# Peptides against a protein of PDB entry 4LZF: the designs that were tried, part 31

Target 1, 155 residues: chain A of PDB entry 4LZF
Amino acid sequence: GGRLVVFPNGTRKELSADGQTVKVMFFNGDVKHTMPDQRVIYYYAEAQTTHITYPDGMEVLQFPNNQTEKHFPDGRKEITFPDQTVKTLHPDGREESVLTDGTIIQLNPDGSKVIQFNTGQREIHTADFKRREYPDGTVKTVYSDGRQETQYPTG

## One batch from the design tools (peptide; aimed at target 1 V24 D30 V40 A47)

Design b2_p17_5_s3 (made by RFdiffusion4, then SolubleMPNN; from b2_p17_5, 9 letters changed)
Fold by OpenDDE base, seed 1:
Order: C-alpha cells, then structure tokens, then sequence
Structure b2_p17_5_s3 (fold): chain B 155 residues (1-155), chain A 17 residues (1-17)
C-alpha cells in the first residue's frame, strides 16, 4: 500500500501505493502534489494560492479572490480577473481584454488602441487621431491638430 | 501582473530518495 514518511522538521510525505502520486505537506501548511500526469500542484497555505506547473511548460496560478493567471508555453499570458474580464498578453506585445459585456479592447505594439464595443461601434486611437466607426457606416475622426471630420455612409 | 508579483518562495525540506 501507500506509505507516510514524517521528517524531523515536521514535513510529511505521502506516497500512493502505485507510486504515481506524491503529496508533501510542509511544516508551514504548504502542500505539493506530484500527479501521475506529471503536473505539480503547489498550494501556498498563507496566501491560499495554488500554483500548477505542467510538463509542457504551462503554469497556472489560482488566487483566493478568484483571479486566475496562465503562462502558456508560447509566451502568451492570460489573466482572468475576479469580474471575469479576460486579458491576454501576446508575445509580440499585443494585449487584448475581453469584457463580460462583449467589448474587446486591443492595445497594439505600435501604441495604437482599438475598442470594439458591444454596440457594434469601433474606436481607433493612434498618434494622429481618434476615430469612431458607427454601425450605419458613419465615421467620425478627431485629429491630433484639432481638426474634425465626419464621413457619411453611402445611401 | 499578479503572476510575477504573487510568486513566493516554495518551501524546501529534506526529502528521501
């Protein structure tokens, strides 16, 4: 069967009968699980935070406030905030936030910003202008020099 | 980035082979 090892410092190690699961209970309350699928689950007792590492290099943090952060092997990071907004940081520097109402906010490496509103409106921010595109085809542009333009849709 | 901020030092202990 399984076995329990108790170390002099109070740390305990529990081994499954098949040897594929190892549970280390540290003296401070932290817990480390090594699973048959080779993922490692570390629980920080004081912070009440779970850190999972996968054999492919993926890492996941789960915080007590329900925030979850993932580091993907390709360098992408994904943050699920307590309000369920999901923010993705891409390796090229692009950031995308998806709000619960469906709004998408994109920050591009060149400094431009694009907001796709749930209403169908789209707003583009660049160094030269802010532009609002409306579902009916109207486009309003405010340029950095203060000039404003409105382009009306074709009939 | 709370991932980097909240990473803490893991506990270390002498473990058997």
Amino acid sequence: as target 1 above (155 residues)
Amino acid sequence: DEFEKELRERQRAVLDE
Scores: peptide ipSAE 0.041, ipTM 0.650, DockQ to the pose 0.364
OpenDDE base, seeds 2, 3, 4, 5: peptide ipSAE 0.035, 0.031, 0.032, 0.026; ipTM 0.645, 0.635, 0.647, 0.637

Design b2_p17_5_s4 (made by RFdiffusion4, then SolubleMPNN; from b2_p17_5, 6 letters changed)
Fold by OpenDDE base, seed 2:
Structure b2_p17_5_s4 (fold): chain B 155 residues (1-155), chain A 17 residues (1-17)
Amino acid sequence: as target 1 above (155 residues)
Amino acid sequence: DKFEQELRARAEAERDF
């Protein structure tokens, strides 16, 4: 059968009969589950946060405000905010935010920014200019010196 | 970084285990 160990500090350890599942209830209220698939589920009682670690190195945090953070083995991080915006931080320094309306915001390591609007418009921000691309092929550029250029699809 | 903060809290809770 299962085994229960009670430690002097109040921590309790429950072992399944097969030994494949381990539940630790810490004295501070935290709970740790080690699963047969080697997944570890840790619950922080005070923070009301769940932390899952996977054998492949993936880690997931679930916060009480519905924010979720994923750390991938390749170094990528993915944050799902309470409003369901998803922000991805790439190992190369690129950041990408996907808004619920479909807008995509990319921040590049060089400081440039690209916004893909849900309307099909795209805006590019560099050190030298801001450029708006319209679905009809029109491109408007505002340079850092205030100069403006418009390129029309018909020339 | 909230992630690192939680890891520290875990490490403290697991010290005596």
Scores: peptide ipSAE 0.074, ipTM 0.737, DockQ to the pose 0.419
OpenDDE base, seeds 1, 3, 4, 5: peptide ipSAE 0.028, 0.045, 0.023, 0.026; ipTM 0.649, 0.718, 0.633, 0.652

Design b2_p17_6 (made by RFdiffusion4)
Pose (drawn by RFdiffusion4):
Structure b2_p17_6 (pose): chain A 155 residues (1-155), chain P 17 residues (1-17)
Amino acid sequence: as target 1 above (155 residues)
Amino acid sequence: PEPMPPFPDRPLPPPPS
C-alpha cells in the first residue's frame, strides 16, 4: 500500500504502491510530485509558486498573483497576466498580445506593428507611415514626410 | 535504503515577467 520515508534532515518521501508516483515534502515546505508519465510538479513554499516540467520539454510557471507563464519547447513564451491578457513572445522577437476586450497587438522586431482594435479599426505602423483603416472603408495615412492622406470609400 | 533527495532539488525561478 505504499511507503513513507522520513529522512534525518526532516525531508519526507511518499511512494505509491506501484512506485509510479513519488511525493517529496522537503524540510523547508517545498513539495515535489513526480508522476508516472514523468511530469514533475514543484511547489515553492516561500515564493508560493508552482513549476511544472513536462516530458515534451514544456515548462509552466504559476505565480501567486495568478500569472501563468508557459515555455514551449521551441522557445515560445506565452504569458497570461491576471487580467487575462495573453502575450506571446517568439524567439525572433515578434510579440503578439490578445487582450480580453478583443484588441490584438502584433509587434515585429524591426519595430513595425499592426493593431486590431475591438472596435473594428486596424492600425499599421511602418518606417514610412502610420495608417488607420476604418470599417466604413475609409483609410487615413500619415507619412514620414508629414503628408496626410485620406482615401474615401468607393461609396 | 531509500536515497535522500538532494537539496536544493530545484532552484527558485525568477519573478514573473

Design b2_p17_6_s1 (made by RFdiffusion4, then SolubleMPNN; from b2_p17_6, 6 letters changed)
Fold by OpenDDE base, seed 5:
Structure b2_p17_6_s1 (fold): chain B 155 residues (1-155), chain A 17 residues (1-17)
Amino acid sequence: as target 1 above (155 residues)
Amino acid sequence: PEPEPPYPLFPRPPPPL
């Protein structure tokens, strides 16, 4: 059967009968679960934070403010904010935010920014210009020197 | 127990209810 070990400091360790699940309840209120799939679920009682680690290096963090973070083995990080905006940090330095209205904001390593609006419009920000692309093919550009250009759709 | 809990990236206040 299962086993319960009680340590002098008040920590308790519960082992399943098959030995595949281990639950440690620490004296400070923290809880550590080792699961059959080898994931480790650690709960920090004071911080009310859950930290899940997977054998492949994946990590999942759940914070008391309802923020969730996924830390992928390849270095990518995905943050789901309390407002349900999702931000992805890529290993190459690119950042993407997906807003709840469908807008996508991309920050590129070169400092450029691209906004894909839910209307189908796209705005590109570079050191040299700000450009708005419209679904009909119209493109408006405002250059850093104040010059403006409109390109009308062809066809 | 583990020594310290992790901190969130990009800390920001929760949205209003």
Scores: peptide ipSAE 0.264, ipTM 0.787, DockQ to the pose 0.068
OpenDDE base, seeds 1, 2, 3, 4: peptide ipSAE 0.124, 0.115, 0.044, 0.120; ipTM 0.736, 0.743, 0.674, 0.732

Design b2_p17_6_s2 (made by RFdiffusion4, then SolubleMPNN; from b2_p17_6, 8 letters changed)
Fold by OpenDDE base, seed 4:
Structure b2_p17_6_s2 (fold): chain B 155 residues (1-155), chain A 17 residues (1-17)
Amino acid sequence: as target 1 above (155 residues)
Amino acid sequence: AVPEPPYPLFPRPPPPL
């Protein structure tokens, strides 16, 4: 059978019968689960935050405001905000946000930004211009000097 | 020897990004 160890400091340790699951309930309210798959689930009681660490280096943070962060072994971070926007931070410095309406916002390391609207329109922001691309092939560019250009689809 | 009781992890988790 399983066993329970109660320590003098008030911490309790529960071990499964197979010894593969360990639950530590700390005196401060924190909880640590060590699972058979070697993931460790740590709950910080005061912060109401859950931190899961995986043997492959994956980490998951769950915050009390319903924000979730995934820290991938490759250095990528994925943030699910309370509003369910998902933002990915890539190790190369690129950031991508997927909004709940399907809009995708990409921030590039060079400072450029690309917005893929749910309408199929795309907007490209650079130091030199803002460009709107339309599904019909029309492209409108506003340059930093105030010049505007419209490119019409061929046909 | 009596095993040392486990203690909570410090420091606290990082704030949300």
Scores: peptide ipSAE 0.162, ipTM 0.745, DockQ to the pose 0.676
OpenDDE base, seeds 1, 2, 3, 5: peptide ipSAE 0.156, 0.153, 0.149, 0.156; ipTM 0.740, 0.736, 0.731, 0.748

Design b2_p17_6_s3 (made by RFdiffusion4, then SolubleMPNN; from b2_p17_6, 7 letters changed)
Fold by OpenDDE base, seed 4:
Structure b2_p17_6_s3 (fold): chain B 155 residues (1-155), chain A 17 residues (1-17)
Amino acid sequence: as target 1 above (155 residues)
Amino acid sequence: AEPEPPYPLFPRPPPPL
């Protein structure tokens, strides 16, 4: 069978019979699981936060507010917010949010923003203008100086 | 015999992004 070790400081260590799973229950309420696949699941009792580390460098954080973060080995971060919006932070500084209604918001490193609405409309924000693209091919641009331009589809 | 008793990890995880 497995083994239970109880330390004088109150920490308890459970070892599976095969020795492949280790559970440490710390005196402060933290819990550390070392799994057969070498992932480590650490629960911070005070913060009520779970931190999973994988041997490939992947990290997963689970917060008590239901936010989840995935930190990929390539430097990408994926945040699932409590409202289930998913935001991806790319190493190049690009950010992409997918809203629950299907809207996609992209923030580019140059400061521009692109919104792909669930209606099929697209809005581009730059320092110089806001541009709305419609599914029919109509494009409306509002420039920073207050000028407005409408481009109509051909046909 | 087990060596030293394990201790919790410090510091705590970073706050949510």
Scores: peptide ipSAE 0.133, ipTM 0.737, DockQ to the pose 0.729
OpenDDE base, seeds 1, 2, 3, 5: peptide ipSAE 0.131, 0.131, 0.121, 0.131; ipTM 0.735, 0.741, 0.726, 0.740

Design b2_p17_6_s4 (made by RFdiffusion4, then SolubleMPNN; from b2_p17_6, 6 letters changed)
Fold by OpenDDE base, seed 3:
Structure b2_p17_6_s4 (fold): chain B 155 residues (1-155), chain A 17 residues (1-17)
Amino acid sequence: as target 1 above (155 residues)
Amino acid sequence: PEPEPPWPLFPRPPPPL
């Protein structure tokens, strides 16, 4: 009950019997699937890249190096690298990387950086200082002028 | 009915690690 249309330029279009699934095989080797849920799965043959678009504006890119990118409707981007590090780029300019060991690296719009180590230690980098916070409450600060300060826990 | 064109070439390679 489906249909196949073959165009003079070599493009082929396959329609399911119910008309809900459409497959276009382009003359350049690209393939486009339109699914019943209205997502479009586009395969770039030369780049070997899959590009999925959803009706809500979500986009997913799958690259041949096993990198995956999610582009959210709110402007957020989430990149999963081949090593399984996940980097999130927020619309406000903040960037967060979550490493496989649980370490979180945050780059803030003001240029500061925060590293939350999997050990519970936290390091804060600003234009004026580097600060290390320890689980016991000790805080060590090295200022840009070379001054160092240690704050010891109370109790 | 005319054939639809393929999508424009993908503008970039994946970003580096």
Scores: peptide ipSAE 0.267, ipTM 0.813, DockQ to the pose 0.401
OpenDDE base, seeds 1, 2, 4, 5: peptide ipSAE 0.093, 0.173, 0.078, 0.167; ipTM 0.727, 0.770, 0.730, 0.761

Design b2_p17_7 (made by RFdiffusion4)
Pose (drawn by RFdiffusion4):
Structure b2_p17_7 (pose): chain A 155 residues (1-155), chain P 17 residues (1-17)
Amino acid sequence: as target 1 above (155 residues)
Amino acid sequence: PAEATPAPLAAAPPAQS
């Protein structure tokens, strides 16, 4: 029916009957679970933070302010903030944020960006211009040289 | 069977972004 082992330093280990699951309760209050599928779940008592390592290379952190950070094996990092904005950082430097109101912000490493407003408008920033596109088909552009352009709808 | 005394994986978690 399993075992409990208590070490002189105060650390406790609990093994399942099949030995597949191991739980370690460290003297400092940290808790580690090793699962049969080799997931490792670590709880940091003082920091109140959970760190989960998956066998495929994925790591997940849960912070006490309810922020979650996911690290994918390829280097991608996905942050869910407490407000539930999801921000994705790519290794090449691109950033994408999907806010709960529906706004999407895409930032390129060269500094250009595309913003998709929940209102249906779209904004593009490049080295040459800032552009706003409207649902009615109107396009407004401000160029680096200061000129401003309005492209009216066909209708 | 005997069991080795486990050591913690780390003294602290990674910093929050």

Design b2_p17_7_s1 (made by RFdiffusion4, then SolubleMPNN; from b2_p17_7, 6 letters changed)
Fold by OpenDDE base, seed 3:
Structure b2_p17_7_s1 (fold): chain B 155 residues (1-155), chain A 17 residues (1-17)
Amino acid sequence: as target 1 above (155 residues)
Amino acid sequence: MAEAEPQPLAEAPPPQL
């Protein structure tokens, strides 16, 4: 059978019969679960936030606004926004956003930006130009000096 | 020894990004 311990401060500790699961219900409303796989699930009652820590250093945060964050051991972060946009922050400073329509937005550490549209068009932003690439092979470039260039596909 | 009372985390949760 499991064991229940009730402490003088009102904190309760539940132990499973096998001793592999521990549930602590703190006097402030916080809840800590230690699972058989050694993951720890902490619920902050005031903030309504769930924080899961894994033995490998993976962390998962669940916020009350329906944002979810994954903090990977390699330093990468993946944010799922309430609108289901997924943003990845890489340790090198690269950022990638995947929109719900399949558009991919990449921000590079050099300040360049690439947008891959769901239509197959691509837009490249650099310090020197903005370029639009079309599926037919047409390329339009607007340079920072205001010059415009159109390259037509070789027929 | 009596089991020490578990304490809640003193720190706020990690800030939302």
Scores: peptide ipSAE 0.236, ipTM 0.820, DockQ to the pose 0.695
OpenDDE base, seeds 1, 2, 4, 5: peptide ipSAE 0.206, 0.207, 0.210, 0.206; ipTM 0.806, 0.808, 0.809, 0.807

Design b2_p17_7_s2 (made by RFdiffusion4, then SolubleMPNN; from b2_p17_7, 6 letters changed)
Fold by OpenDDE base, seed 4:
Structure b2_p17_7_s2 (fold): chain B 155 residues (1-155), chain A 17 residues (1-17)
Amino acid sequence: as target 1 above (155 residues)
Amino acid sequence: MMEAEPQPLAAAPPPQL
């Protein structure tokens, strides 16, 4: 059979009959589950936050505002915001956000930004210019000095 | 050996900005 241990501070520890599942219910309302797959699920009662750690080093955070974060063993992070925007943070410093409308926003380590709109338009931001690329091949550039250039597609 | 009393973790991780 399972085992229940009750500690003097009110913390309770439940062990499954097979010993593969351990549930600790802390006196502060926190809960720790150790699962048969060796993942650890920690619930912070005050913060209402769930933190899952996996044996491979993956972590999952679930916040009370419905934000979810995945921390991958390679150092990549994936954040799902309450608005369902998904932001990926890469170890090289690149960031990518996918909006619910299908717009993709890339921030590059050099400080450049690329927006791929759901319309097929693309916008590129650098220190020197902002450029809009249109599906027809038209390119409009606004330089930091205020100069504007339009390049038309070669027919 | 008497089982050590489990302690809660100090703080939840903050949300990433």
Scores: peptide ipSAE 0.216, ipTM 0.806, DockQ to the pose 0.623
OpenDDE base, seeds 1, 2, 3, 5: peptide ipSAE 0.215, 0.211, 0.215, 0.210; ipTM 0.806, 0.804, 0.805, 0.805

Design b2_p17_7_s3 (made by RFdiffusion4, then SolubleMPNN; from b2_p17_7, 6 letters changed)
Fold by OpenDDE base, seed 4:
Structure b2_p17_7_s3 (fold): chain B 155 residues (1-155), chain A 17 residues (1-17)
Amino acid sequence: as target 1 above (155 residues)
Amino acid sequence: MAEAEPEPLAEAPPPQL
């Protein structure tokens, strides 16, 4: 059978019968689960936040606003926003957002931005211009000086 | 030895990104 320990401060520790699962319910309402796979699930009662740590260095955060974050051992972070947009932060400073409509927004370390629309159109933003590429091969560029250029597909 | 009383984490969770 499992074991329950009740401490003088009201903290409770539950051990599974196999000893592989430990649940600590702290007096402040925090909860710590240690699992057989050595992941630790910590619930912060005041912040209503769940923090999962894995033995490989993976971390998962679950916030009360339904945002979820994954912190990978390689330094990559994946944010699932409440609206279900998924943003990936890369260690090189590249950011990629996938919207629920399938639009992909890339922010590059050089400050350029690329939007891949679900329509197959692409928009490129640089310091010097905004460019819209169309599926037919038409390209429209608006330069920072206000000049506009349209390149038509070569038939 | 008596089992040491577990203490809650003193640190707040990581801030939201």
Scores: peptide ipSAE 0.221, ipTM 0.819, DockQ to the pose 0.705
OpenDDE base, seeds 1, 2, 3, 5: peptide ipSAE 0.219, 0.217, 0.214, 0.211; ipTM 0.818, 0.819, 0.816, 0.817

Design b2_p17_7_s4 (made by RFdiffusion4, then SolubleMPNN; from b2_p17_7, 7 letters changed)
Fold by OpenDDE base, seed 2:
Structure b2_p17_7_s4 (fold): chain B 155 residues (1-155), chain A 17 residues (1-17)
Amino acid sequence: as target 1 above (155 residues)
Amino acid sequence: MAEAEPQPLASSPPPQL
């Protein structure tokens, strides 16, 4: 059978029959679960936020607005927004957003931006130009000096 | 030894990104 301990401050600790699962219900309403796989699930009652810590150093945050964050041991972060957009923050400063329509937006450390549209068009923004690539192989470039170039596909 | 009384985390959760 499990064990229940009640502390003088009102905190309660429940142990499973095997002792591998521990549930602590704190006097402030917070809840801590320690699982057999050594992951820790902490619920902050005031913030209504769940924080999961894994033994490998991965962390998962679940916020009351339905945002979910994954913090990877390599320093990468993945944010799933309430609208189901997924944003990845890379340790090198690169950011990638995947929209629900399949559009991918990349922000590079050099300040360049790449948009891959679900239509197969690609748009590249740099300090020197904006470029649009079309699925037929047409490429339009507008340079910072106002010059415009169009490259047509070889037929 | 008496089991130490578990304490809640004193810090708030990490802020949203």
Scores: peptide ipSAE 0.243, ipTM 0.823, DockQ to the pose 0.705
OpenDDE base, seeds 1, 3, 4, 5: peptide ipSAE 0.241, 0.236, 0.240, 0.144; ipTM 0.823, 0.820, 0.822, 0.761

Design b2_p17_8 (made by RFdiffusion4)
Pose (drawn by RFdiffusion4):
Structure b2_p17_8 (pose): chain A 155 residues (1-155), chain P 17 residues (1-17)
Amino acid sequence: as target 1 above (155 residues)
Amino acid sequence: SLVDQLKAQRAANEAAL
């Protein structure tokens, strides 16, 4: 029916009957679970933080302020903030934010960006211009040289 | 960073074990 082992230093280990699941309760209050599928779940008592390592290389961190960070094997990092904004950092430097109101912000490493407002408008920033596109078909652009342009709807 | 400190803490606990 399993075993409990208590070490001189105060660390406790609990093994399942099949030995597939191991739980370690460290003297300092940290808790580690090793699962049969080799997932490792580590709880940091003082920091109140959980770190989960998956066999496929994925790592997940849960912070006590309810922020979650996911690290994908390829280097992508996904952050869920407490407000539930999801921000994805790509290794090439691109950043994408999907906010709960529906706004999407895409940032390129060269500094250009595309913003998709929940209102249906779209804004593009480049080295040459800032552009705003409207649901009615109107396009407004401000160029680096200071000129401003309005493209009116066909209708 | 905080993540580096947590990972160091975890290594230290494993060594103590």

Design b2_p17_8_s1 (made by RFdiffusion4, then SolubleMPNN; from b2_p17_8, 10 letters changed)
Fold by OpenDDE base, seed 1:
Structure b2_p17_8_s1 (fold): chain B 155 residues (1-155), chain A 17 residues (1-17)
Amino acid sequence: as target 1 above (155 residues)
Amino acid sequence: SLIEELKKREKENLEAL
């Protein structure tokens, strides 16, 4: 059968009969589960935070405010905020935020920013200019020197 | 960071066994 170990500090360790599941209930309310699939689930009682580690190196954090963070083995991180915005941090330093309305905000390592609006408009921010591209082909640029340029579509 | 604090807490819990 299963085994129960009770430690002097009040921590309890439960081992399943097959030995494939281990549950540790720490004296402070924290809980650690080791699952048959080698997933490890940590629950931090005070922080009300769940941390799941997978054998492939994936990690998932679940916070009490409904924020979730995925840490991928390749170094990428994906954060789902309480408002359901999804932010991806890439190993190369690029950051992408996908808003609930479909707008995509990209922050590039060079400091440039690209906003892809759900309307099909695109806005590009660089050190030298702010540019708005419209679906009809119109492009409006405001340069850092104050110059403004409008490029009209052909046709 | 919060994660580091949590990992520290986990370590302390495990060391207390």
Scores: peptide ipSAE 0.405, ipTM 0.908, DockQ to the pose 0.866
OpenDDE base, seeds 2, 3, 4, 5: peptide ipSAE 0.397, 0.401, 0.404, 0.404; ipTM 0.905, 0.907, 0.908, 0.907

Design b2_p17_8_s2 (made by RFdiffusion4, then SolubleMPNN; from b2_p17_8, 11 letters changed)
Fold by OpenDDE base, seed 4:
Structure b2_p17_8_s2 (fold): chain B 155 residues (1-155), chain A 17 residues (1-17)
Amino acid sequence: as target 1 above (155 residues)
Amino acid sequence: SLEEELRERERRNEEEL
């Protein structure tokens, strides 16, 4: 059968008969569960946070406010916020947020920002200008010096 | 960070095994 080890501090360790599952219930209420697939599920009792680690290096954090963070082996991080906005941080420094309304916000390593609105409009922010591109082909640019330019659609 | 604090807590717990 399985084994139960009770430590002097009150920590309890349960081992399955096959040794494939290990559950540690720490004295402070934390729980560590090692699964047959080698996932490790750690629950932090005070923080009410779950941390799952995978053998390939994937990590998942689940916070009590319903925020979820995924740490991918390639260095990418994906945050699902309580409002269901998904923010991806890429290893190259690019960040992308997908809002629930379909708006996409990209922060580029060069400091530029691109907003793809759900309306089809796009806004580009650089050190030199803010540009709004409209579905009809109109482009409005406000330069850092205060100059404004409108480019009208061709066709 | 919170994550660092949590990792440290886990480490301390594991030291008791």
Scores: peptide ipSAE 0.310, ipTM 0.879, DockQ to the pose 0.901
OpenDDE base, seeds 1, 2, 3, 5: peptide ipSAE 0.307, 0.298, 0.308, 0.308; ipTM 0.877, 0.874, 0.879, 0.878

Design b2_p17_8_s3 (made by RFdiffusion4, then SolubleMPNN; from b2_p17_8, 11 letters changed)
Fold by OpenDDE base, seed 4:
Structure b2_p17_8_s3 (fold): chain B 155 residues (1-155), chain A 17 residues (1-17)
Amino acid sequence: as target 1 above (155 residues)
Amino acid sequence: SLEEELRERERKNEEEL
């Protein structure tokens, strides 16, 4: 059968008969589950946050505001915000946010930003300019010196 | 950070086992 260990501080440890499942209920209300698949699920009672660790190094954090963070073994981090925006932080320093309307915002390691609007327009921000690309091929650029340029579509 | 605080809390709890 399973085992129950009760510690002097009030922490309780439940072990399955096969020893593959362990549940620790800490004296402070935190709970730790060790699963047969080697996942560890930790619940922080005060923060109302769940932290799942996987044997491959993946981690998942679930916050009380419905934000979820995934930490991938390759160093990538994915944040799902309460509004369902998904932000990915890549190991190379690139960040990508996908908004619920389909807009994609990319922050590049060089400091440039690219916005792919759901309308098909694209906006590029660099140190030197802000550029708007339109589906018809029109490109409008505002340079840092205040100069503005319009490039008209070919065809 | 919050995450660091949580990890520290977990560590302290584990030390009590």
Scores: peptide ipSAE 0.312, ipTM 0.878, DockQ to the pose 0.908
OpenDDE base, seeds 1, 2, 3, 5: peptide ipSAE 0.309, 0.301, 0.311, 0.310; ipTM 0.877, 0.874, 0.880, 0.878

Design b2_p17_8_s4 (made by RFdiffusion4, then SolubleMPNN; from b2_p17_8, 9 letters changed)
Fold by OpenDDE base, seed 4:
Structure b2_p17_8_s4 (fold): chain B 155 residues (1-155), chain A 17 residues (1-17)
Amino acid sequence: as target 1 above (155 residues)
Amino acid sequence: SLEEELKKRKEENEKAL
């Protein structure tokens, strides 16, 4: 059979009969589940936050506002915001946000920004210019000095 | 940060076991 350990502080530890599942109910209302697959599910009662840790180093945070954060073993982070925007933070400093409308916003380590609109337009922001690329091949550039250039598509 | 506070709380709870 399973085993129950009750600590003087009120913390309770339940072990399954096979010992592979452990449930700890802390005195402060926090709950820790260790599963047979060695993932650990920790629930913070006051913060209403769930923290899952996996044996491979993957971590998942679930916040009460419906934000979810995934911390990958490679150092990448993926944040799903309450509005369902997904932001990926790469170890190299690149950030990518995918909006619900399909717009993709990329922030590069060099400070440049690329917006891929759901319309097929792309906007590139650098220190030197802002450029809009259109699906027809038209490219409009506004330089930091105020100069503007339009490149028309070739047939 | 919130994560640091939560981590600390977890560590305190684990220490009581």
Scores: peptide ipSAE 0.340, ipTM 0.889, DockQ to the pose 0.900
OpenDDE base, seeds 1, 2, 3, 5: peptide ipSAE 0.337, 0.330, 0.333, 0.333; ipTM 0.888, 0.886, 0.889, 0.888

## One batch from the design tools (peptide; aimed at target 1 F27 A47 H51)

Design b2_p18_3 (made by RFdiffusion4)
Pose (drawn by RFdiffusion4):
Structure b2_p18_3 (pose): chain A 155 residues (1-155), chain P 18 residues (1-18)
Amino acid sequence: as target 1 above (155 residues)
Amino acid sequence: AATVAALKAHRAATEAAA
C-alpha cells in the first residue's frame, strides 16, 4: 500500500504502491510530485509558485498573482496575464498579443506592427508610413515625409 | 527571467540539502 519515508533533515517522501508516483515534502515546505509519465510538479512554498516540467520539454510556471507562463520546446513563450491577455513571444523577436476585448497586436523585430482593433479597424505601421483601414473601405495613410492620404471607398 | 532563475536556484539548493 505504499511507503512513507522520513529523513533526518525533516524531508518526507511518499511512494505509491506501484512506485510510479513519488511525492517529496521538503523541510522548507516545498512539495515535489513525480508522476508515472515523468511530469515533475514542483511547488515553491515561500514564493507560492508552481513549476511543471513535461517530458516533451514544455515548462509551465504558475505565479500566485494568477499569471501563467508556458515555455514551449521550440523557444516560444506564452504569457497569460491576470487580465487574461495572452502574449506570445517568438525566439525571432515577434510578439503577438490577443487581448480579451478582441484586439490583436502583432509586433515585428524590425519594429513594424499590425494592430487589429476589436472595432474592426486595422492599423499598419512601417518604416515608410502609418496606415489605418476602416470597415467602410476608407484607407487613411500618413507618410514619413508628412503627406497624408485618404483613399475613399469605391462606393 | 530573473525570477525563474532564482526559483530554479532555490529548487537546486533545496534538493541538494534534502

